# Peptides against a protein of PDB entry 3B8E: the designs that were tried, part 199

Target 1, 230 residues: chain A of PDB entry 3B8E
Amino acid sequence: PFLIFIIANIPLPLGTVTILCIDLGTDMVPAISLAYEQAESDIMKRQPRNPKTDKLVNEQLISMAYGQIGMIQALGGFFTYFVILAENGFLPIHLLGLRVNWDDRWINDVEDSYGQQWTYEQRKIVEFTCHTPFFVTIVVVQWADLVICKTRRNSVFQQGMKNKILIFGLFEETALAAFLSYCPGMGVALRMYPLKPTWWFCAFPYSLLIFVYDEVRKLIIRRRPGGWVE

## One batch from the design tools (peptide; made by RFdiffusion4, then SolubleMPNN)

Design b1_p27_2_s1 (from b1_p27_2, 21 letters changed)
Fold by OpenDDE base, seed 3:
Structure b1_p27_2_s1 (fold): chain B 230 residues (1-230), chain A 27 residues (1-27)
Amino acid sequence: as target 1 above (230 residues)
Amino acid sequence: SLTKELLEKIKKELEEFKEKLLEKLKE
């Protein structure tokens, strides 16, 4: 998300504090959950694996999984961002290169795609309105990611939700999202304005897409062990 | 070199954003 902000010079889609909350709050518990689950799986798999080759394969698989998941999360967040800005009169094409004028406090007549002038304060309200839905989109997509990462080869339906730490992670992410979205003062403190409940559902198609993608991937791996998808 | 330049640009933008946030929190 931040890379696209810099490259495209668009208004900031997600606040730095919110990014930190995602990285530290939402990713840490899942990472711990995965570490415990890997440790349990390794304890059960007593066969002497070559620790060097298996670590490398695991690191590559983890890196690819996080990379792909991160890209889908970013796409979901940016979609939400562009929808909100479009609803407020700023089409995606108009946002390209607009950051300089957008962030200038002395320019109070920035025109939207329809010729309406926006003050600095109004622009910042719209920008901050995007932060909360972007964050919530990431959290909802992370639900799917956590469920997916639990199993490398088996369907989610086969292993079930036995990992209490994973369930706790999902609850923590959801609670954090609710807190940041609805707690009074978060609009001032974190620049996250209250979210309309309808925006929670905007992320569901992306979560479903990730879930379907991973189930298909796992199905391919199960049918073709050692294929290019591994 | 391109990666390094991009990282430096990211760091600069993050610092500028941090400063803006701090200014707004003081208001």
Scores: peptide ipSAE 0.000, ipTM 0.220, DockQ to the pose 0.028
Fold by OpenDDE base, seed 1:
Structure b1_p27_2_s1 (fold): chain B 230 residues (1-230), chain A 27 residues (1-27)
Amino acid sequence: as target 1 above (230 residues)
Amino acid sequence: SLTKELLEKIKKELEEFKEKLLEKLKE
């Protein structure tokens, strides 16, 4: 998210406080759940044939998997961000390079894609309106990511939802998302305005896509054992 | 390389979904 923000010079999709809530609130329990699931995964059960080379390969594979998951989460968040801004009159193309004018308190006539002028206060309300849906999108995408990370080679349908810690983590993330989205005062304290229930569903297509992608990837790996499908 | 191709395919599908959502919102 931060890299795209710098490169595209778009309005900030996530506030610093929201980022901290994601990092501290939503990443810890999933990380713990994944650490326990790594013990159930084929990677930890296979005794390294060569501890040095196999450890390095496993670390690279884990790093790549986490990097890919993070990129997909960011894409899901940005999708929600662009949908919300487009609903408010700011098309994605119009947002490119708009940051400088968007953050300027003295410019009260920033035009949207339809020629409507937005005051600084109105722009900041729209910006902060994106924070909660972006956060919720990350949480919903994390559900899929946690489920798909259970197995590297097997289908989720084959291994099932056996990890109680993972299930607990999913409930905790959902409860945190609900608290941050609907608790009074969060708009002022965390710059997270209340979320319309409809926005929870914006992340589901991404979660489904990630799930399908992972199943297809696993299917390809199973059909071509030894192919550099990496 | 396959992961990159799959990520690009996902990105493309997400962009297509975004366009469909935007079309529905304009409606």
Scores: peptide ipSAE 0.000, ipTM 0.200, DockQ to the pose 0.279
Fold by OpenDDE base, seed 2:
Structure b1_p27_2_s1 (fold): chain B 230 residues (1-230), chain A 27 residues (1-27)
Amino acid sequence: as target 1 above (230 residues)
Amino acid sequence: SLTKELLEKIKKELEEFKEKLLEKLKE
């Protein structure tokens, strides 16, 4: 999220404190749940390769999986960010390079894509309105990503939802998201304004798409072992 | 390999940025 913010010079989609809350609060339990995951049946069925090389490969695979999950989460968050800003009159193309004027307190006539002028206060309200949905979107995407990450090659339907720690992690993340979204004072403390319930559903199509994509990917890997998709 | 390399670079930059942010917050 921050890299896109710097590269695109767009308004800040998620506050720094909120990013830290995500990194420290929401990712910890899922990471633990993945660490305690029962070894994938396919990994257990493979004859132990050289134990040194297998450990190294496994660490690389875990690191790559976490990196991919983080990227997918960021994409989901940015999708929600762009949707909210577009609904408020700021099309994605118009946001490019707008940060300098957006963050300037002395500029009260920043135009949106439709020529409407926005005061600094109005812009900051819209910015802070994006923070909560961005966070919630990450949580909703994490629901799918965590379920997907249960198995590298096997379908989620084959592995089942046997990991109680994962289930607990999902509930904890959801509870945290609800707390940060609706607890009084979070708008002041974390720059997270209350989220309309409708925005919870904004991430669902994206989460479903990721789920379907990963199942298809896994299906391809199963059918064509050693392909470029690995 | 290119996607992996890009992902690793992005991850590294994000981690470095996270560390810098944590350092600034401690200040």
Scores: peptide ipSAE 0.000, ipTM 0.253, DockQ to the pose 0.030
Fold by OpenDDE base, seed 4:
Structure b1_p27_2_s1 (fold): chain B 230 residues (1-230), chain A 27 residues (1-27)
Amino acid sequence: as target 1 above (230 residues)
Amino acid sequence: SLTKELLEKIKKELEEFKEKLLEKLKE
């Protein structure tokens, strides 16, 4: 998200504190869960590692997490971000390069895509309104991500949901998302304004898409071993 | 080399932004 923020010079879609909450609150437990996941032969190419000395997550799992999955997660978050901003009059194309004027407190006449002028305060409200849905979208997408990360070739249906830590992680991150979204004071403390319940569901299609994509990918891998999809 | 330079520039901007954010968090 931050890379796109810099490259596109768009308004900040996700606050730094929120990013930290993702890293510490939502990613750590899943990472631990992956460390205790049952080995799949194609993922665990090395001998059983010592969890005290070796990397918490296998290099392949790390590559998947920060590569493909991270991209889908970012896309889901940005989709939600762009939808919210579009609903408030800022079309995606108009957001490009807008950051400088957006963050300038002395400019109170920033125009949206429809010619409406926005004060600094109004812009920040909209920005902060995007933070919570973006975060929630990430969490919902992470549900799918965590499930698919445990396997490379095997279907989720084949591997199953036997890892209790993974299941706990899913509940924990969901609870954290709910807490950050609805707890009073989060708007001030974390610049996360309350989320409409409907926005929880906006991420579900992306989560489903990730599942479908991963299952198709795995199916291709099973049918064409050694292909580029691997 | 161009890609590396671009990546370094991005990293630098990221660090600067991080510093600005940390400053704002201290306020």
Scores: peptide ipSAE 0.000, ipTM 0.222, DockQ to the pose 0.030; fails the geometry check

Design b1_p27_2_s2 (from b1_p27_2, 22 letters changed)
Fold by OpenDDE base, seed 4:
Structure b1_p27_2_s2 (fold): chain B 230 residues (1-230), chain A 27 residues (1-27)
Amino acid sequence: as target 1 above (230 residues)
Amino acid sequence: ELTEELLKLILEKLKEFFEELLKLKKE
């Protein structure tokens, strides 16, 4: 998110403090839960043809798949960000290059896509209104990511939900998201203003997309053993 | 309204994806 903020020169979609909350608060317990997940039966039973080359190839393919999932997560957050700004009169194309004027407190006449002028205070309210839904979107997308990470080749339906710590992690990150979204003072402390409950559902299509993407990937791997899609 | 339209579009694309997934399962 921060890299796209710099490259596209758009208003900041997610604050540094909220990124820290994701890294330390939402990702820590789920990451620990993965250490306690039972190994997939097919991964442990299949001997590599060449232990050196096949292991390296498999690790590269897995890292690539996780990189793709992370990119989809970021896209989900940015989708929510662009939707909120569009609802407030700022179309995505208009946001490109707007950061300099957006962050200048001395400019109080920044125009939206419809010619409405926005004061610095009004712009910051809209920006901080985007931070919370972006964060919540990442959390909801992480639900799917955590569920798919427990398997490499088998579907979630074949492996099942055996890790109770993983389930606890899902509830913990959801509770943290609710706390950051609705606790008084978070707008000042973390630049996260309260959001409408309906915004929780904005991320569900992306979580489902990740889930379906992973199931298709796994299906391809099962049909083409040793392919580049592991 | 814009959010609803975008959500509908996403749901439509998801439906298409599920249909393709079902086709792959039948092969």
Scores: peptide ipSAE 0.000, ipTM 0.210, DockQ to the pose 0.033; fails the geometry check
Fold by OpenDDE base, seed 2:
Structure b1_p27_2_s2 (fold): chain B 230 residues (1-230), chain A 27 residues (1-27)
Amino acid sequence: as target 1 above (230 residues)
Amino acid sequence: ELTEELLKLILEKLKEFFEELLKLKKE
């Protein structure tokens, strides 16, 4: 998110504090939950592999897979960001290069895509309105990510939802998201303004996309053992 | 306000950093 902000020179889609909340708050319990996940049923049945080559390849493939999922998460957040800004009159193309004027306190006549002038205060309100739904979108997408990451080859439907710690992690991150989104004072403390309940659903297509992506990936791995998709 | 100014400064420095990296990549 931050890299896109710098490269595209758009208004800040997600506050630094919110990013820290994701990294330190929402990801910690889920990450711990994965450590307690039961071994895949097929792992113990795997033939002995060359421990040197296969370990390195596996680490690279896992890193790539997580990188891809992370990109989908980011896209989900940015989608929500662009939708909110578009609803407020700022089309995505208009946001490119707008940051300089957007962040200037002395410019109170920044025009949107429809010629409406926005004061600095108004711009900051809409910016901070984007922070919460971006965060929530990441959390909702993380639901899918967390569920799929418990296995590398087995379908989530095959492995089931037996890890109580994982389930707890899902509730914890959701509760944190709700707290940060709706608790009074978060707008002042964290620049996270209250989120309309409807915005929770904005992330669902991306959560579904991650599920489909992972299931397809796992299906390919099962059909083509030793492929680069592992 | 101070936090916002600091953040802005950090962002500007990061931008400069990336621009320098891009220049180095072209050499």
Scores: peptide ipSAE 0.000, ipTM 0.187, DockQ to the pose 0.022
Fold by OpenDDE base, seed 5:
Structure b1_p27_2_s2 (fold): chain B 230 residues (1-230), chain A 27 residues (1-27)
Amino acid sequence: as target 1 above (230 residues)
Amino acid sequence: ELTEELLKLILEKLKEFFEELLKLKKE
């Protein structure tokens, strides 16, 4: 998000404090939960493959898969960001290069896509209105990430939701997201303004996309052992 | 330089966050 903010010169989609809340609050428990996940049923039954060459390839492929999932996650956050700004009169094309004028306190006549002028205070309210939905979108997409990370090869439907710690992690991150979104004073403390409940659903297509992506990937791995998709 | 600026920004925002939390606790 920060790199795109710099490269595209768009208004900041996610604040530093919200990033810290993701890293320390929402990611920690899920990450621990994955460490305690039960071994995949087929991993234990596989005869020892040649440990040196196969381990390196597998680590690279896992890293690539997580990288792709992370990209889908980021796209979900940015989608929510662009939708909110569009609803407030700022179309995505108009946001390109707008950051300099957007962040300038002395410019009180920044025009939206429809010619309406926005004061600095009004712009910052809209910017901060984007922080909470972006954060919530990340959390909702992380639900899918956590569920798919449970297995490397088997379908989530085959492995099932056996890890109670994972389920607790999903609940905890959701509760934290709700707390940060709706607790009074969070708009001032975290610059996270209250979120309409409908925005929780904005990320669902991306969560579904991650599930479909992972299930297709795992299906290909099962059908073509040793293929390039591993 | 960018890392240092980011760290500074993080520290400033954390400070602001804790100050606001302290204000909320007093109300």
Scores: peptide ipSAE 0.000, ipTM 0.214, DockQ to the pose 0.019
Fold by OpenDDE base, seed 3:
Structure b1_p27_2_s2 (fold): chain B 230 residues (1-230), chain A 27 residues (1-27)
Amino acid sequence: as target 1 above (230 residues)
Amino acid sequence: ELTEELLKLILEKLKEFFEELLKLKKE
């Protein structure tokens, strides 16, 4: 998200504090939960792996999988961001290069795509209105990511939801998202305005796509062991 | 290949969604 913000020179889609809340708050407990599950599953199935060759292949497969999931997650967040700005009169094409004027406190006549002038305060309200649904989109996509990362090769349906720590992680990240979205004062403290409940559903198609993608990938890996499915 | 197809599908669905939003605004 931050790289696209710099490259496209668009208004900030997600605040730095919100990014820290994602990285430290929503990702930490799930990551710990996955560490416990991996230890349990690997203890039962370890044939003696060659530590040099099998580690490199596994690290590359993991890095590619996380990279692809991360890209889909970012695309989902940016989609939500562009929809909200378009609803407020700023079409995606108009946002390109707008950051300099958008962040300037002395410019109170920034025009939207329809010629309506926006004050600095009004622009910042719209920007902060984008932060919450972007964050929630990331959390909803992370649900799918956590579920799919539970298994490396087997379908989620084969392993089941036996890990109580993973279930706790999903609950914790959802509770944190709800708290940040609806708790009074979060607009001032974290620059996150309250979210309309309808925006929670905007991320569901992306979560479903990630889930389907990973199940298909795992199915291909099971049918063609050793094939690099790019 | 599967990632590229999925990305194309997402982009197509996004385009359809934006076209529907533009139709609702003309009404």
Scores: peptide ipSAE 0.000, ipTM 0.190, DockQ to the pose 0.290

Design b1_p27_2_s3 (from b1_p27_2, 22 letters changed)
Fold by OpenDDE base, seed 5:
Structure b1_p27_2_s3 (fold): chain B 230 residues (1-230), chain A 27 residues (1-27)
Amino acid sequence: as target 1 above (230 residues)
Amino acid sequence: SLRDELLEQILKELKEFFEELLKRLKE
């Protein structure tokens, strides 16, 4: 997100506080759950034919999978960001290069895609309105990540949601997202304005995409043991 | 519906945005 912000010179889609909430609040339980599942999967691993090469390949594959999931997650967040800004009159193409004028407190006549002028205060309200939905989108997409990470080779449908840590992680992330989105004073304290309930559903297609991606990946691994996707 | 038209417009603009972004990254 930060790289896209710099390269595209768009208004900041995700605040520092939101990033900290993700890193400290939402990512910790998933990381712990993944560590336990990796340990459990390593215990269930049939004796690796070649422990050194198989470990290295597995680590690379896990890293690649997480990288790809992270990209899908970012795309979901940016999609929500662009939808909110578009609803407020700023089309995506108009946002390119707008950051300099957007962040300038002395410019009170920034035009949207329809010629409406926005004051600095109005622009910042819209920007901060994007932070909460972006965060919520990440949380909703992380639901899928948590569920898919539980199973390395088996379908989510085969193993089910039996891991108590996973269920707890889902609950914690959802509760945190709800707290940050609807608790009075969060707009002032964290610059996260209240979220319309409809925005929770904007991330669902991306969660579904992650599920489909992981199921397809697992299917390929099952059909081609030892292939390039392993 | 108006919503579908808006969504289509957003998707079109988003595509153009990413194409432009990719162009800038290649530069």
Scores: peptide ipSAE 0.017, ipTM 0.359, DockQ to the pose 0.047
Fold by OpenDDE base, seed 2:
Structure b1_p27_2_s3 (fold): chain B 230 residues (1-230), chain A 27 residues (1-27)
Amino acid sequence: as target 1 above (230 residues)
Amino acid sequence: SLRDELLEQILKELKEFFEELLKRLKE
């Protein structure tokens, strides 16, 4: 997220504190749950052929899994960010290069895509309004991603939700998201303004899309073992 | 050993996160 912010020179979609909350807070319990997931995952069923190569393969597999999850989460968050800003008059194309003027306290007439002028305070309110939905979107996407990560080849419908630690992790993430979104003082402390309940649902279509895509991917892998889709 | 190392790293990061969060909340 921070790299995209720098490269695209867009207004900051997620504050540093919220990034830390995602990286260190929300992902940890699910990661632990996946690490302790026994023989149900395709990852764990791989017979170690060579201990040295298998350790390296496992490290690569873990890195790839976390990298993919993080990428999907970021995409979901950015989608929500762009939707919110578009609803407030800032189309995605207009955001490119806008950061310099956006962050300048002395510029109080930044124009949106429709010619409306925004004061610095108004811009910061909109920016901070994006932080909470971005975070919540990541959590909601994680619901699907964690389910997807249980298996690489098998459908979630075939394996089911047997990992109690994973379920606990999902509830913990949701509770944390609710706490950060609605607890008084979080707007001041973490720059996370209260989230309208409707924004919890903005990520659901995206999560569903990811879920469907992954199920289709897995179906293709099952039908064509060793294909490029794997 | 990799799992243990990862777990230790996760626990360390969690601890640091909560400590930092608590510091921020106290400010």
Scores: peptide ipSAE 0.007, ipTM 0.264, DockQ to the pose 0.020; fails the geometry check
Fold by OpenDDE base, seed 3:
Structure b1_p27_2_s3 (fold): chain B 230 residues (1-230), chain A 27 residues (1-27)
Amino acid sequence: as target 1 above (230 residues)
Amino acid sequence: SLRDELLEQILKELKEFFEELLKRLKE
């Protein structure tokens, strides 16, 4: 998300604090999961066939999987962002290069795609209106990750512990999203305005997409063990 | 529905946006 913001010079789609919350939330669950997997592997006294290569392969596979999921999450967030801005008169093409004028406090006549002029304050309200839905979209997409993890054929013990950690992580993220979206004063403190309940549904197509993507990936892995898609 | 038409228009604009973004990245 941040890379697209820099490259496209569009208005900031997600606040810095929310980005940090996502990064911390999304990184903690995998880190904890990996720590438990290592602890379980040590308890099970299974000598890794090649501890260096197997760890590296597993870390690479996990990194690639999370990288792909993260990319789909970002796409979902950006979709929501563009929908909101389009509803407010800013078409996606018009946003390209607009950041400089958008963030300038002295320019109070920035035109939208329909020629309507927007003051600095009005633009910032619209920008902050995008932050909450973007974050919520990511959280809803992460729900699909829970389903994906439940369907993984891991050991019953590993599935149980991972499932509890994932459920806890998703619950915390959802609670945080609800808190940021509906708690009074968050608009002032975190620049996140209240979300209309209808925007929660905008993320569901992307959650479904992730689910389908993972099922297809699993099918490919099952049909071609050791293939490049692992 | 008007909503579906709007959604299709947004999707079209998004596609054009990403195509332009990809063009800029290749540059």
Scores: peptide ipSAE 0.016, ipTM 0.315, DockQ to the pose 0.047
Fold by OpenDDE base, seed 4:
Structure b1_p27_2_s3 (fold): chain B 230 residues (1-230), chain A 27 residues (1-27)
Amino acid sequence: as target 1 above (230 residues)
Amino acid sequence: SLRDELLEQILKELKEFFEELLKRLKE
């Protein structure tokens, strides 16, 4: 998210503190839960031809998959961000290059896509309104990510949900999202304004996309063992 | 120019990835 902020010069969609909350709060418990997940039998039973080379290749493939999932997560967050800004009069194209003027407190006549002028205070309210939905979107997308991380080749339907710690992690990150979204004072403390309940559902298409992506990936792996998507 | 190039690269990589997935799915 921060990289896109720099590259596109758009208003900051997710605050630094919120990013920290994701890294420390939402990702930590799930990561621990995955450490306790039982190893997939087909991965562990396959002996590499060359342990050094095949291990490195496998690590690269796994890293690529996680990188791709992370990109899908970011896309989900940005989708929510752009929708909210569009509803407030700022179309996505208009946001490109707007950051400099957006963040300048001395400019109080920044125009939206419809010619309405926005003061610095008004712009910051809209910006902070985007932070919470972006965060919540990431959490909702992470639900799918955490579930698919249980397996490399087997379908989620085949392995099922056996890790109680993982389930706990899902509830914990959801509770954290709810806390940050609705607890009084979060707008001042974390620059996260309260979220309308309807925005929780905005991320569901992207969660579904991750599930579809993973199932397709696994299907390809099953059909073509040793493929680059493994 | 660097930022535009990076964005284009990201979008290109995503597109190529999905195209490759679709290709493999059809085989």
Scores: peptide ipSAE 0.000, ipTM 0.226, DockQ to the pose 0.042; fails the geometry check

